# Ledger of designs, part 55: peptides against a protein of PDB entry 4N78

Target 1, 186 residues: chain A of PDB entry 4N78
Amino acid sequence: HFQVICRLLGYQGIAVVMEELLKVVKSLLQGTILQYVKTLMEVMPKICRLPRHEYGSPGILEFFHHQLKDIVEYAELKTVCFQNLREVGNAILFCLLIEQSLSLEEVCDLLHAAPFQNILPRVHVKEGERLDAKMKRLESKYAPLHLVPLIERLGTPQQIAIAREGDLLTKERLCCGLSMFEVILT
Target 2, 155 residues: chain B of PDB entry 4N78
Amino acid sequence: MAELQMLLEEEIPGGRRALFDSYTNLERVADYCENNYIQSADKQRALEETKAYTTQSLASVAYLINTLANNVLQMLDIQASQLRRMESSINHISQTVDIHKEKVARREIGILTTNKNTSRTHKIIAPANLERPVRYIRKPIDYTILDDIGHGVKW

## One batch from the design tools (peptide; aimed at target 1 L174 C176, target 2 G110)

Design b2_p22_6_s3 (made by RFdiffusion4, then SolubleMPNN; from b2_p22_6, 8 letters changed)
Fold by OpenDDE base, seed 5:
Structure b2_p22_6_s3 (fold): chain B 186 residues (1-186), chain C 155 residues (1-155), chain A 22 residues (1-22)
Amino acid sequence: as target 1 above (186 residues)
Amino acid sequence: as target 2 above (155 residues)
Amino acid sequence: TAEEILEQYRKEVGNDFPWFRP
């Protein structure tokens, strides 16, 4: 599903969706969640001493449960605050999945473009064959497919310009070194 | 453009008229040949003359048809060439627009991107000394010690 | 092979992303 969404939206559509999601997340964080956090901070016990380890894990848990009883009993936390946090989490996950899907699509595009852009994979040489000879053979095989040089030789100046721009746009992809998710996390 | 116009306005209509006139002339020639054969004392000569006129007339019609057909084909070729040029121009514009849209889209998404931090693969130097996992001896927490502190309401 | 191709593109493009930057 995410792959289809990425294909349909393209860069512009993804950008718009991501921007809107960021706005929503910001609104949730700075609005409702912040208000609940402030309220919780006010209700939090001012002095929460670590109970003696002598009470054991259950005793410590009961102690904290008692100290946090007012917080746990705050019904609005479960219904509104946790729901908003879930929405934020879902938004983050959505962004991550979109970026991953986009990266996969870009990688596929690069793989398809590679023979046309003189980017050749290293051929696994069987024992005894010269790597250089195989690579030269491969280069010679794909040389006629080099699009930009071909168009430069046979095309009009306008076609050459378009081909060069297209070549650059094909090579320059987000997956080559850019991240959206890192921006979302800061 | 001038050649196409000449073909459409002059050559093809002219060829059609010539073909029509040729039809009329063929009818006249046929009438002449029939009358000549009936009136001539030398039927063999009249027949040979008729054959000659018929051959000439057929050759002329064939020539006119061929000329007209070639002009029509030439017209179609010129039109096809014009359409191809128009298509090429439209494609060029379309590609230019698409590239522009792509550039705009990339700028928009680019605002939301940062360079990936190449985390230096810190060689996690595995500490040579596998510290023996300290067997976490779960000392059973004897909770019975807490039994005395609670005001257990002796029911 | 995919990783190798991607790495070649990374090297070619480097850190310059002119179309993604203003």
Scores: peptide ipSAE 0.350, ipTM 0.784, DockQ to the pose 0.629
OpenDDE base, seeds 1, 2, 3, 4: peptide ipSAE 0.336, 0.334, 0.330, 0.347; ipTM 0.778, 0.779, 0.776, 0.779

Design b2_p22_6_s4 (made by RFdiffusion4, then SolubleMPNN; from b2_p22_6, 7 letters changed)
Fold by OpenDDE base, seed 5:
Structure b2_p22_6_s4 (fold): chain B 186 residues (1-186), chain C 155 residues (1-155), chain A 22 residues (1-22)
Amino acid sequence: as target 1 above (186 residues)
Amino acid sequence: as target 2 above (155 residues)
Amino acid sequence: TAEEILEQYRELVGDEFPWFFP
């Protein structure tokens, strides 16, 4: 689904969706969640001493449950605050998945374009074969597919300009060095 | 344009008129040949003359049809060429607009991006050939495990 | 194994599609 979304939205659509999600997350964090956190901080026991380990795990749990009873009984936390936190979490996950899907799409595009852009992979050389000879053969084999040089030779000036711009746009992808998710996390 | 106009306004209509006139003339020739054959004492000569006129008439009509057909084909070729030029122009504009839109889109998404911190020592073994597009194959993290936890927005 | 199949496939078509089988 995310792959389809990425394909349908493109860069423009993804940008818009990401911006809106960031706004929503910001609104949730600075609004409702912040208010609940402030309220919780006010209700939090000022002195929370670690219970003696001698009480065992059940006793320690009961102790904390008793100290946090007022917080646990705050019904609005479960219904509103936790829901908002879930929404934030979902938004973050959505952003991550979109970025991953976009990266995959971009990599696929780069791979598909590579034969036409004179981007040759390092070919696996079998034992006894010379790498240089194989690479030269590969270069010669795919030389007719080099789109920009072909258009430069046969095309109009306008076509050449478009081809160059298209080539540049094809080469420049987010996956080459840019991250959206890091921006979302800051 | 001038050639196309000449074909449309003069050559093709003229050719059609010529064919129509030829039909009328053929009828006259036929009448002549019939009468000549009936009145002639030398029927063989009259027949040969009729054959000659018939052959000539058929040849002339064939020529007129061929000329007209060629003019029509030429007209269509010119029109097709004009359409191809128009299509090329439209495509050029369309591509220019698409490139522009893509650039705008990329700028917009670019604002939402930062440079990847290369600091993690995992030597992205730059594939030895510098020209390889950095295959950032993110392993798809299976987040299906989290599907049951988030009751918020179902994506 | 999947790896063995992939390697066999690489040997078979790797020369024709070097971008997919570096």
Scores: peptide ipSAE 0.059, ipTM 0.657, DockQ to the pose 0.041
OpenDDE base, seeds 1, 2, 3, 4: peptide ipSAE 0.014, 0.000, 0.007, 0.009; ipTM 0.620, 0.632, 0.609, 0.630; seed 3 fails the geometry check

Design b2_p22_7 (made by RFdiffusion4)
Pose (drawn by RFdiffusion4):
Structure b2_p22_7 (pose): chain A 186 residues (1-186), chain B 155 residues (1-155), chain P 22 residues (1-22)
Amino acid sequence: as target 1 above (186 residues)
Amino acid sequence: as target 2 above (155 residues)
Amino acid sequence: DPFDTITDEQAKEVVREAFEKL
């Protein structure tokens, strides 16, 4: 699903959705969640020590039950507080997961572009062979596929300018050195 | 474009009217052969001149049509090439617009991004100079090696 | 523009690493 969502939305669609999810998280954190946090903070026990081991675990469980009774009995703790928090959590997970799908989408695009952009994988080296001497030979094999230099050789200035732009857009992807989840949290 | 204007404004309309002139001139020439036969004292001679005019009329109508047909074809060939150049230009405009729309989309998502500081190194990196193997040499106990540390006491 | 910080070397590294995973 996320894979399809990435393809159909593109960069512009994903960006707007992320910007809008930030507005939703802001609306919830500074809105209903904040109201209920302020309310439950008063219902909270002003102080609450952690009992020594001596009291034993059953007595500690009893102590936490009494000290947190009002939180345990709060009627809207699930239907409101937990619900709102789940929505915020899902919004964060969407941003993370959608970025991962985009990264997979960008890497695959780059793999198909490598033959036309003079990007060769490492080649096996036998005895008496140097990668330096061999990688350059392989580059000659795929020389007819190097797109930008071919167009600069036979193309019109208009075709050349368009090629340079398209080549730039094809080789520059977010997965090459950029991320978003960090900015989302910040 | 100059050859097209010449075809559209003069040579085609002109060669076309020259055809209409043939329409009117041939009906005159048909009457003349009938009159020249009637006035003719020599019916055989007048028939041979009618035949001459018939053959000449045929050669003329075939020539006028051929000339006009070549012009119409040249016009269509030129117009076909115009569409070919125009499509090429439209495609470049389209590619340019697509590059622009992409730049706008990438600028929009670029706001939500930062550098991912990732690097690549080796599993093990040996030091530039490996530790020298120090030979063991016996030396006596010396109770004076600490005399210069702090407020020593020499003996 | 953050896309201006992406070098040719970084793009080649990503492609190389992807081929290594295949």

Design b2_p22_7_s1 (made by RFdiffusion4, then SolubleMPNN; from b2_p22_7 with A11T K12R E13Q R16L K21S)
Fold by OpenDDE base, seed 1:
Structure b2_p22_7_s1 (fold): chain B 186 residues (1-186), chain C 155 residues (1-155), chain A 22 residues (1-22)
Amino acid sequence: as target 1 above (186 residues)
Amino acid sequence: as target 2 above (155 residues)
Amino acid sequence: DPFDTITDEQTRQVVLEAFESL
């Protein structure tokens, strides 16, 4: 459950895991996979012409099977190279799912914090109601929940500073404009 | 701090000593009253004197107990206030540390991020030349034409 | 007996002093 993982690890833990995964992926790509790709390039037929259509589908298949026989019979390709590719694929998928889960958690946090931060949802105005009147009513309803102004009135200077910093940290989230997955793909 | 120290070191111990001394004095007063009553020819006067001393004794003890009790309560209130302040300080430190940790964490994860490319959907400007869609008339691929060419190699 | 009166007064004085100390 990626949501649970995100909650457990937090930003710090996610960062560490992502960094380590990137290292693993890099190691796999630059090491084993690269070596196999080089080997495959060496065994690839230098000239592979399309067989004549007159040979029919079976003849064409046999032709390509013969041309690629050395590649197909390369047992280490299936056992090692493909396994490494699967690991890379799994790492990519893991990163994607973690980012998605993190984004969901961040959105939830933003939604929960919104009433306390004077962030009002766009209210759908039913026919006949003035948008302005509804918004004013909502503002009035949630005004007592505005945490930072409340603390600014009642709190110590230290509490005010912490409240402001906390408010800023609550508002600023990765989901607002940042992507980790795009970095992984590059 | 000075007030709490005064309460702990002087007022409360002093009050306790005063109460103890009062006990000893009350015993002496009781003995006096008893002897005075026995020896006095005017028993009524002796009784009235005893009543007066009793009233005074009760008042003094009540005062000492009340003073001591109030001092203890005051001490407890001051201590409670100190604990609350300490708790507030600890919470402040904890919050400061948490905010710092969060900032560090965000910096660390931030280096792993890039700005979301708002893929400006390049309006695929449909090339103005509507090349007339050659109606791909799906002519059913008559696969029967391939039936005659397949000399099935009998494996 | 004047001595009884003195002893009573002395005792009274001790009691009064004891009460005044309260």
Scores: peptide ipSAE 0.032, ipTM 0.631, DockQ to the pose 0.003
OpenDDE base, seeds 2, 3, 4, 5: peptide ipSAE 0.028, 0.032, 0.019, 0.026; ipTM 0.640, 0.622, 0.632, 0.634; seed 3 fails the geometry check

Design b2_p22_7_s2 (made by RFdiffusion4, then SolubleMPNN; from b2_p22_7 with A11T K12R E13A R16L K21S)
Fold by OpenDDE base, seed 5:
Structure b2_p22_7_s2 (fold): chain B 186 residues (1-186), chain C 155 residues (1-155), chain A 22 residues (1-22)
Amino acid sequence: as target 1 above (186 residues)
Amino acid sequence: as target 2 above (155 residues)
Amino acid sequence: DPFDTITDEQTRAVVLEAFESL
C-alpha cells in the first residue's frame, strides 16, 4: 500500500501529505495533549515517596493506585487524550513507512538507471579471472547504453541539456543522504 | 513552406490538368490513327505509324503519372517532416515542463528533509569476560495475582 | 481529294503538337 501511495503521490504529493500530517501532529501536541498534560501535572501528587518495601509488590501497587486514582478515573483521559496520542502515533508510523517505501522506490530507480549512467556493480570474480578484465568487459558491454554520451553525440543541443538535467535528477535522490523522518521527530 | 505550397497549388494541380489534357489528346490520336488506317493504301505503313503513336502515348502518360505520383509523394514527405518537427517541439516543451515540475517537487520535499546522521557505529568493544549468558528464564508474569487487588469499576 | 489531304495533315499536325506538348 505504501509503495502504491509513493508512486501515486510522487515527491510533491508526499511532501504535501507530510506537511499536513506535521500540522495535524503539531495541532494535537500543542492543543489537546498539552492541555491534558498540564491538567495531569496539576493533579499529580506533589509528594510521592516510595513506600516501604515491606508492603510487598501488591501493597506498593495499591499505594500507587491510590495516589493516581484521580488520574486513572479521569474518563476524558481515556477517551480523548489517548485517542489523540494514537493519532499522533499513527501519523509517525505513517511517515516512517512512507519514507521507507520512498527509499525503496528510489533505490529501485537508481538500480534501473545505473546501466545507462555508467554505474556498474562490482561483479563477483570467479577463481582465475581478473577483476579488472571483467569490469572492463562489462564496461565495454554497457558503453552503448550510456544515455548522456549517446545523446551528446546524436542529439540536439536541447536534447543534450534535457538529458544532462534528467541524469542529474536521477542521481540526486533523498535516499543518498536525506531523511524526512528525522525532521518529523524533531 | 514554399516548396509545399508550390506542390499543392501549382505542381499537383498542373499535373492533374496535364493528365486530363493528355486524355483529350489521346482521343484525337486514336481518331487520327483509325482514319489514317482506313484511308491509307499502305495498311502496313499505317499500322506501323499507329504503333509508333501508341508507344509515344503510353510513354507520355507513364511520364505524367510518374511525375504526378512523385510530386504527391514529395508533398506527403514534406508534411510528414513538418509533423515530426512539431512532435519534437511538443516533446521538448513537455520534457521541459516535466523537469521543472520535478525540480519544484524536489524543493518542496527537500524542505522536509535533513542530512542523515551517520552515527559512527562505536565499535562495541565486546567486554572480554563473556559472562555466561544467564539463561533468562522468562518467568511468565502471572498477572492473575493482580486480579484480587483491582476493584473492577462495574461499568 | 485535296481537302482530305489537308485535313489529314492538319490533324497530323495537331496530333504532333499535342504529343510535343506532353
Scores: peptide ipSAE 0.032, ipTM 0.634, DockQ to the pose 0.003
OpenDDE base, seeds 1, 2, 3, 4: peptide ipSAE 0.031, 0.018, 0.016, 0.027; ipTM 0.634, 0.644, 0.639, 0.635; seed 1 fails the geometry check

Design b2_p22_7_s3 (made by RFdiffusion4, then SolubleMPNN; from b2_p22_7 with A11T K12R E13Q R16L)
Fold by OpenDDE base, seed 5:
Structure b2_p22_7_s3 (fold): chain B 186 residues (1-186), chain C 155 residues (1-155), chain A 22 residues (1-22)
Amino acid sequence: as target 1 above (186 residues)
Amino acid sequence: as target 2 above (155 residues)
Amino acid sequence: DPFDTITDEQTRQVVLEAFEKL
C-alpha cells in the first residue's frame, strides 16, 4: 500500500503530505499534549519516595497507584491525550513507512536505470574466471545501451541537454544520502 | 513550406487539369483514328497509325498519372515530415516541463530531508544545528551499497 | 475530298502538338 502511495504521489505529493503531517504533529505536541503535560506536572506529587522493599511488589504497586490515583482517574487524559499521542504515533509510523517505501522505489529505479548509465553490477566470478575479463565483457555488452553517449552521438543539442539532465536526476536520489524521517524526529 | 504550397496550389491541380485535357484529347484522337480508318484505302496503314496513336496515348496518360502520383506522394511526405517535426517539438517541450516539475518536486522534498548520519554512535544527539540543507554533494553514487537490498535479478 | 484530308491532317497536327506538350 505504501509503495502504491509513493508511486501515486511522487516526490511532490509525498512532500506535501509530509509537510502537513509535520504541521499536525507540531500542533498536537505544542497544543493539547503540552497542555496535558503541564497539567500533569502540576498535579504530580511533589514527594514520591520509593517505599520500602518490605512491602513487597503488591504493596509497592498499591502505593504508587494511590499516589497517582488522581492522574489515573483523570478521564480526559485517557480520552483526549492518549488519542492525540496515538495520532502522533501513527503520523510518525506513516512517515517512516513512506520513507522506506520511497527508498525502495528509488533503489528499484536506480537498478533499472543502471544498465543505461554505465553502472554495472558486481559480477559473481566463478572459480577460474578473471574478474577483469568478465567486467570487460559486460561493459562491451552494455555499451550500446548507454543512453547519454548514444544521444550525444545521434541526438540534437536539445535532446542531449535533456538526456544529461535526466541522467543526473536519475542518479541523484534521496536514498543516496538524505533522510526525511530524521527531520521528522527532530 | 514553399514546396508544399507549390504542390498544393500548382503542381497537383495542374496535373489534374493536364489529365483532364488528356482525356479530351484522347477522345479527339479516337475520333480521328476511326475516321481515318474508314476513309483510308490502305486499312493496314490506318491500323498501324492507330496503333501508334494508341501507344502514344497510353504513354502520355501513364506519364501524367505517374507525375501526379509522385507529386501527391511528395506532398504527403512533406506533410509527414512537418508532423514529425511538430511532434518532436511538442515532445521537447513536454520533456522540458517534466524536468522542471521534477526539479521543483525535488526541491520541495529536499527541504524535508537531512543528511543521513552514518555515525553508529548510539547517542540520539538531538541535532543542535539545523544543518543547512546540504547541497547535493555530487558524490558518485556507490551502488554497491544497494547490492544487499532487494531481490536482485540473479543473473 | 481534299478538305477532309486537310481537316484530318490539321486535326492530326493539333493532336500531335497536344501530345508533344504533354
Scores: peptide ipSAE 0.021, ipTM 0.618, DockQ to the pose 0.004
OpenDDE base, seeds 1, 2, 3, 4: peptide ipSAE 0.019, 0.017, 0.018, 0.020; ipTM 0.633, 0.640, 0.624, 0.621; seed 4 fails the geometry check

Design b2_p22_7_s4 (made by RFdiffusion4, then SolubleMPNN; from b2_p22_7 with A11T K12R R16L)
Fold by OpenDDE base, seed 1:
Structure b2_p22_7_s4 (fold): chain B 186 residues (1-186), chain C 155 residues (1-155), chain A 22 residues (1-22)
Amino acid sequence: as target 1 above (186 residues)
Amino acid sequence: as target 2 above (155 residues)
Amino acid sequence: DPFDTITDEQTREVVLEAFEKL
């Protein structure tokens, strides 16, 4: 599903969605969640000492339950605050999954473009074959597919410019060194 | 452009008119040949003259048709070339717009990105002081210590 | 070839003139 979303939205659509999600997350964090956190801090016991171990596990649990009773019984915490936290969590997960899906699409695009851009994978050399000879053979095999040199030889100046620009745009991808998710976490 | 205009406005219409005029002239020639044959005392000579005019007429029509056809073909070739050029121009504009849109999109999404932090392998600095593993001597939890705290009302 | 003479523009004019005088 996320792959389809990435394909449909493209870079522009993904950017818009991410920006809007960030706004929503910011609104939730600075608004309702912050207010609930402040309220919780006010009702938090100022002094919570560890009960004596002599009370045993049940006694200790009852002690903490009693100390935190006001927090646990705060109905709005469960209904509103936790829901907002879930929304934030979902937004973060969505961003992560979109970035991962986008990265996969970009890698696929790079792989598809590679033969046309004189990008050859490191070939596994079988025992007895020289790496250099194999690479030269591959280079020769794919040489006719090099798009930019071909257009530079046969194309108009405008076509050459477009080809070079297209080549650059094809090579430069986010997955090569950029992360959106890290921005979301900051 | 000038050549196409000449073909469309002058050569092809002129050729069509010439062909039409040729039709009218051929009818006159036919009438002449018929009358000449009827009136001539030398029928053989009249027939030979008619054959000559027929050959000439056919050649003339063939020439006119061929010229007109070639002009039409030339016109079509020029138009086809113009269409190809127009297509190329449209494609160029389309590609330029697409590249521009892509650049804008990349700038927008780029604002939302940061450089991937190369995971600095935090060298787990092993804390120098090997605090001697306090041998967790599993002392059996003597649960009998809890026996005295339960004020179990002995029923 | 009688067709070679008619393909000549000069001959065509002569033929056309001849037909007009008819």
Scores: peptide ipSAE 0.022, ipTM 0.637, DockQ to the pose 0.004
OpenDDE base, seeds 2, 3, 4, 5: peptide ipSAE 0.019, 0.019, 0.018, 0.020; ipTM 0.640, 0.632, 0.627, 0.623

Design b2_p22_8 (made by RFdiffusion4)
Pose (drawn by RFdiffusion4):
Structure b2_p22_8 (pose): chain A 186 residues (1-186), chain B 155 residues (1-155), chain P 22 residues (1-22)
Amino acid sequence: as target 1 above (186 residues)
Amino acid sequence: as target 2 above (155 residues)
Amino acid sequence: SAEDILSKYKEQNTELTTFQPP
């Protein structure tokens, strides 16, 4: 699903959705969640020690049940507090997962562009062979496929300018050195 | 474009009227052969001149049509090439617009991004100078090696 | 082979000018 969502939205669609999800998270954190955090913070026990081991685990469980009784009995703890937090969590997961799908989408695109952009994989080297001497030979084999230099050789200035812009857009993808989840959290 | 204007404004309309002139002039020439036959004293001579005019009328109508047909074809060939160049220009404009829309989309998502500081190195990196193997040499105990450290006491 | 290809994209693209905000 995320793969399809990435393709259909594109960069502009994904960007707006992320910007809008930030507004939703902001609305919830500075809104209903904040209201309930302030309210439950008062219902909270002002102080609460961690009992020594001596008391034993069953006595510690009884102590925490008593100290946190008002939290355990709070009627809207699930229907509201947990629900709102779940929505914020899902919004964060969407941003993370959608970026991962985009990264997979960009790397596949780049793999098909490599033949037209003079990008060769490492070649096997036998005895008496140097990659330096061989990679350059392989580059000659795929020389007719190098798009920008061919258009600069036979193309009109208009075709050349257009080729240079398209080539730049094809080789520059977010997965080459950019990320978003960090900015989302910040 | 100059050849097209010449075809559309003069040569086609002109060659066209020259055809209409043939329409009117031939009906005169048909009457003249009938009159020249009637006035003629020599019926065989007047028939041979009618035949001459008939053959000439045929050669003329075929020539006028051929000339006009070549002009109409040249006009269509030129117009076909105009559409060929126009499509090429429209395609470039389209490619340019597509490049622009994409730049706008990438600028919009670029706000939500930062550098991912990732690098690539080796599993093991040996030091520039490996440790020299130091030979063992016996030497006595020396109770004076600390004399220069702190407030020593020489003996 | 795919990793080598993608590594070259990463090495070549340090600036990523199409993603730079105005």

Design b2_p22_8_s1 (made by RFdiffusion4, then SolubleMPNN; from b2_p22_8, 6 letters changed)
Fold by OpenDDE base, seed 4:
Structure b2_p22_8_s1 (fold): chain B 186 residues (1-186), chain C 155 residues (1-155), chain A 22 residues (1-22)
Amino acid sequence: as target 1 above (186 residues)
Amino acid sequence: as target 2 above (155 residues)
Amino acid sequence: SNEDILEQYKEQNKELPVFQPP
């Protein structure tokens, strides 16, 4: 599903969606969540000592239940605050999954474009073969597929310019050095 | 352009006129042949003459039709070539616009990105300030990063 | 061939492409 979304939205659509999500997250964090956190801090017990181990697990549970009674009974915490936290969590997960999906698509594109961009696959040298000879054979094999040189030879100046720009755009991908998710966490 | 204009304004109209004139002439020839056959004492000679005129007339019409058809075909070929050139121009514009849109999109998404912390082994030019959102700078991507990913996908 | 006949006619009647009755 996320792969389809990435394909459908493209870079522009993804950017727009992420910007809007960031606004929503910011609004939730600075507004409702912050207010609830402040309220919770006010009602939080100032001194909560660890109960003695002698009370056993049930006694310890009852102790903490009593200490946190005011917080647990705060009905708005469950209905509003937790919902907002879920929304923030979902937004973060969405951004992560979109970035991962986009990275996969970009890697696939790079792999598919490689034969046309003078990017040779790593050669596994079998025993007895000279690496240099094998590389030369591969270079010769893929030489006719090099798109930009082909267009430079056969195309118009305008076509050459478009081909070069297209080649550059194909090579320059976010997955090679950029992360969106790190910015979101910041 | 001059050739197309000549075809459209002179050759094709001229050919059409010639065919029309030929039609009128054929009617006259038919009338002549009929009258000649009726009036001639030598019916055999008159018949042979009629056959000759018929053959000549048919050949003439065939020639005129062929010439006109060839001129029309030539006109269509020139027009087709013009359309192909126009299509090429439109495609070029379309591609230019698409590239521009892609560049804009990449700028927009680039604002939302920072450099990945790559392990020291890959010479990824780490931007000097890791902490600030780095605008998408079109730098040649070092494909060496993909060297580790590409080994396993047998298509 | 019809083409050959037409070509021959073209060569022979270059001056008089339209038949005129005598």
Scores: peptide ipSAE 0.021, ipTM 0.587, DockQ to the pose 0.006
OpenDDE base, seeds 1, 2, 3, 5: peptide ipSAE 0.020, 0.019, 0.019, 0.017; ipTM 0.589, 0.594, 0.586, 0.584; seeds 3, 5 fail the geometry check

Design b2_p22_8_s2 (made by RFdiffusion4, then SolubleMPNN; from b2_p22_8, 8 letters changed)
Fold by OpenDDE base, seed 1:
Structure b2_p22_8_s2 (fold): chain B 186 residues (1-186), chain C 155 residues (1-155), chain A 22 residues (1-22)
Amino acid sequence: as target 1 above (186 residues)
Amino acid sequence: as target 2 above (155 residues)
Amino acid sequence: ADEDILEQYREQNKELPMFQPP
């Protein structure tokens, strides 16, 4: 699903969606969630001592339940605050999944373009084969596919310019060193 | 342009007129041949003359039709070439627009990105103020990332 | 008059190369 979304939206659509999600998350964090956190801090017991281990797990649970009774019974926390936190969580997950899907699409694009850009994969050398000889054979095999040099030789100045720009755009991808998700976490 | 214009305005209309004139002349020649045959004491000579005119007339018409047809074909070829050039121009414009749109889109998404930190310590840093344009640092494309994913792609 | 028409036709066709079938 996310792959389809990435294909459909492209960079422009993804940017718009991410920007809007960031705005929503920011609004939730700085608004409602912050207010609830402040309220919770006010009702939080000033002194919460660890109960003696001798009370056992049921006694300890009852102790903390009693100490946090006001927080647990805060109905708005369960309905509004937790819902907002869920929305934030979903937004974060969405951003992560979009970035991952986008990265996969970018990698696929790079792989598809590689033969046309004189980018050769590291070839697995079988025993007895020289890496250099195999690489030279690959270079020779793909040499006719080098698009930019071909267009530079046969194309008009306008075509050459477009080819160079297209080549650059094909090579430069977010997955090469940029992260959107890190900005969100940040 | 000049050649196409000459074909459209001069050669083809001229050829059509010539063909029409030829038709009119052929009727006159036919009438002459008929009258000459009727009036001539030497019917054999009149017949041979008619055959000669008929052959010449057919050759003339064939030439006119061939010339006209060739001019029309040439016109169509020039027009087809013009259409191809127009298509190429449209494609060029389209590609230019697409590249521009892509650059804009990349700038827009780029501001939402930061450099991948190699350090695993994800400090939950509150989103710093959105104001700093993330400079596209041209890092050399490390295609080693492709090595791990590419093991599954059968070339 | 008829001879003049034929002569005119000959003169008009003198400039036309004999149709050589391609």
Scores: peptide ipSAE 0.020, ipTM 0.592, DockQ to the pose 0.005
OpenDDE base, seeds 2, 3, 4, 5: peptide ipSAE 0.018, 0.021, 0.019, 0.023; ipTM 0.607, 0.592, 0.602, 0.601; seeds 2, 3, 4, 5 fail the geometry check

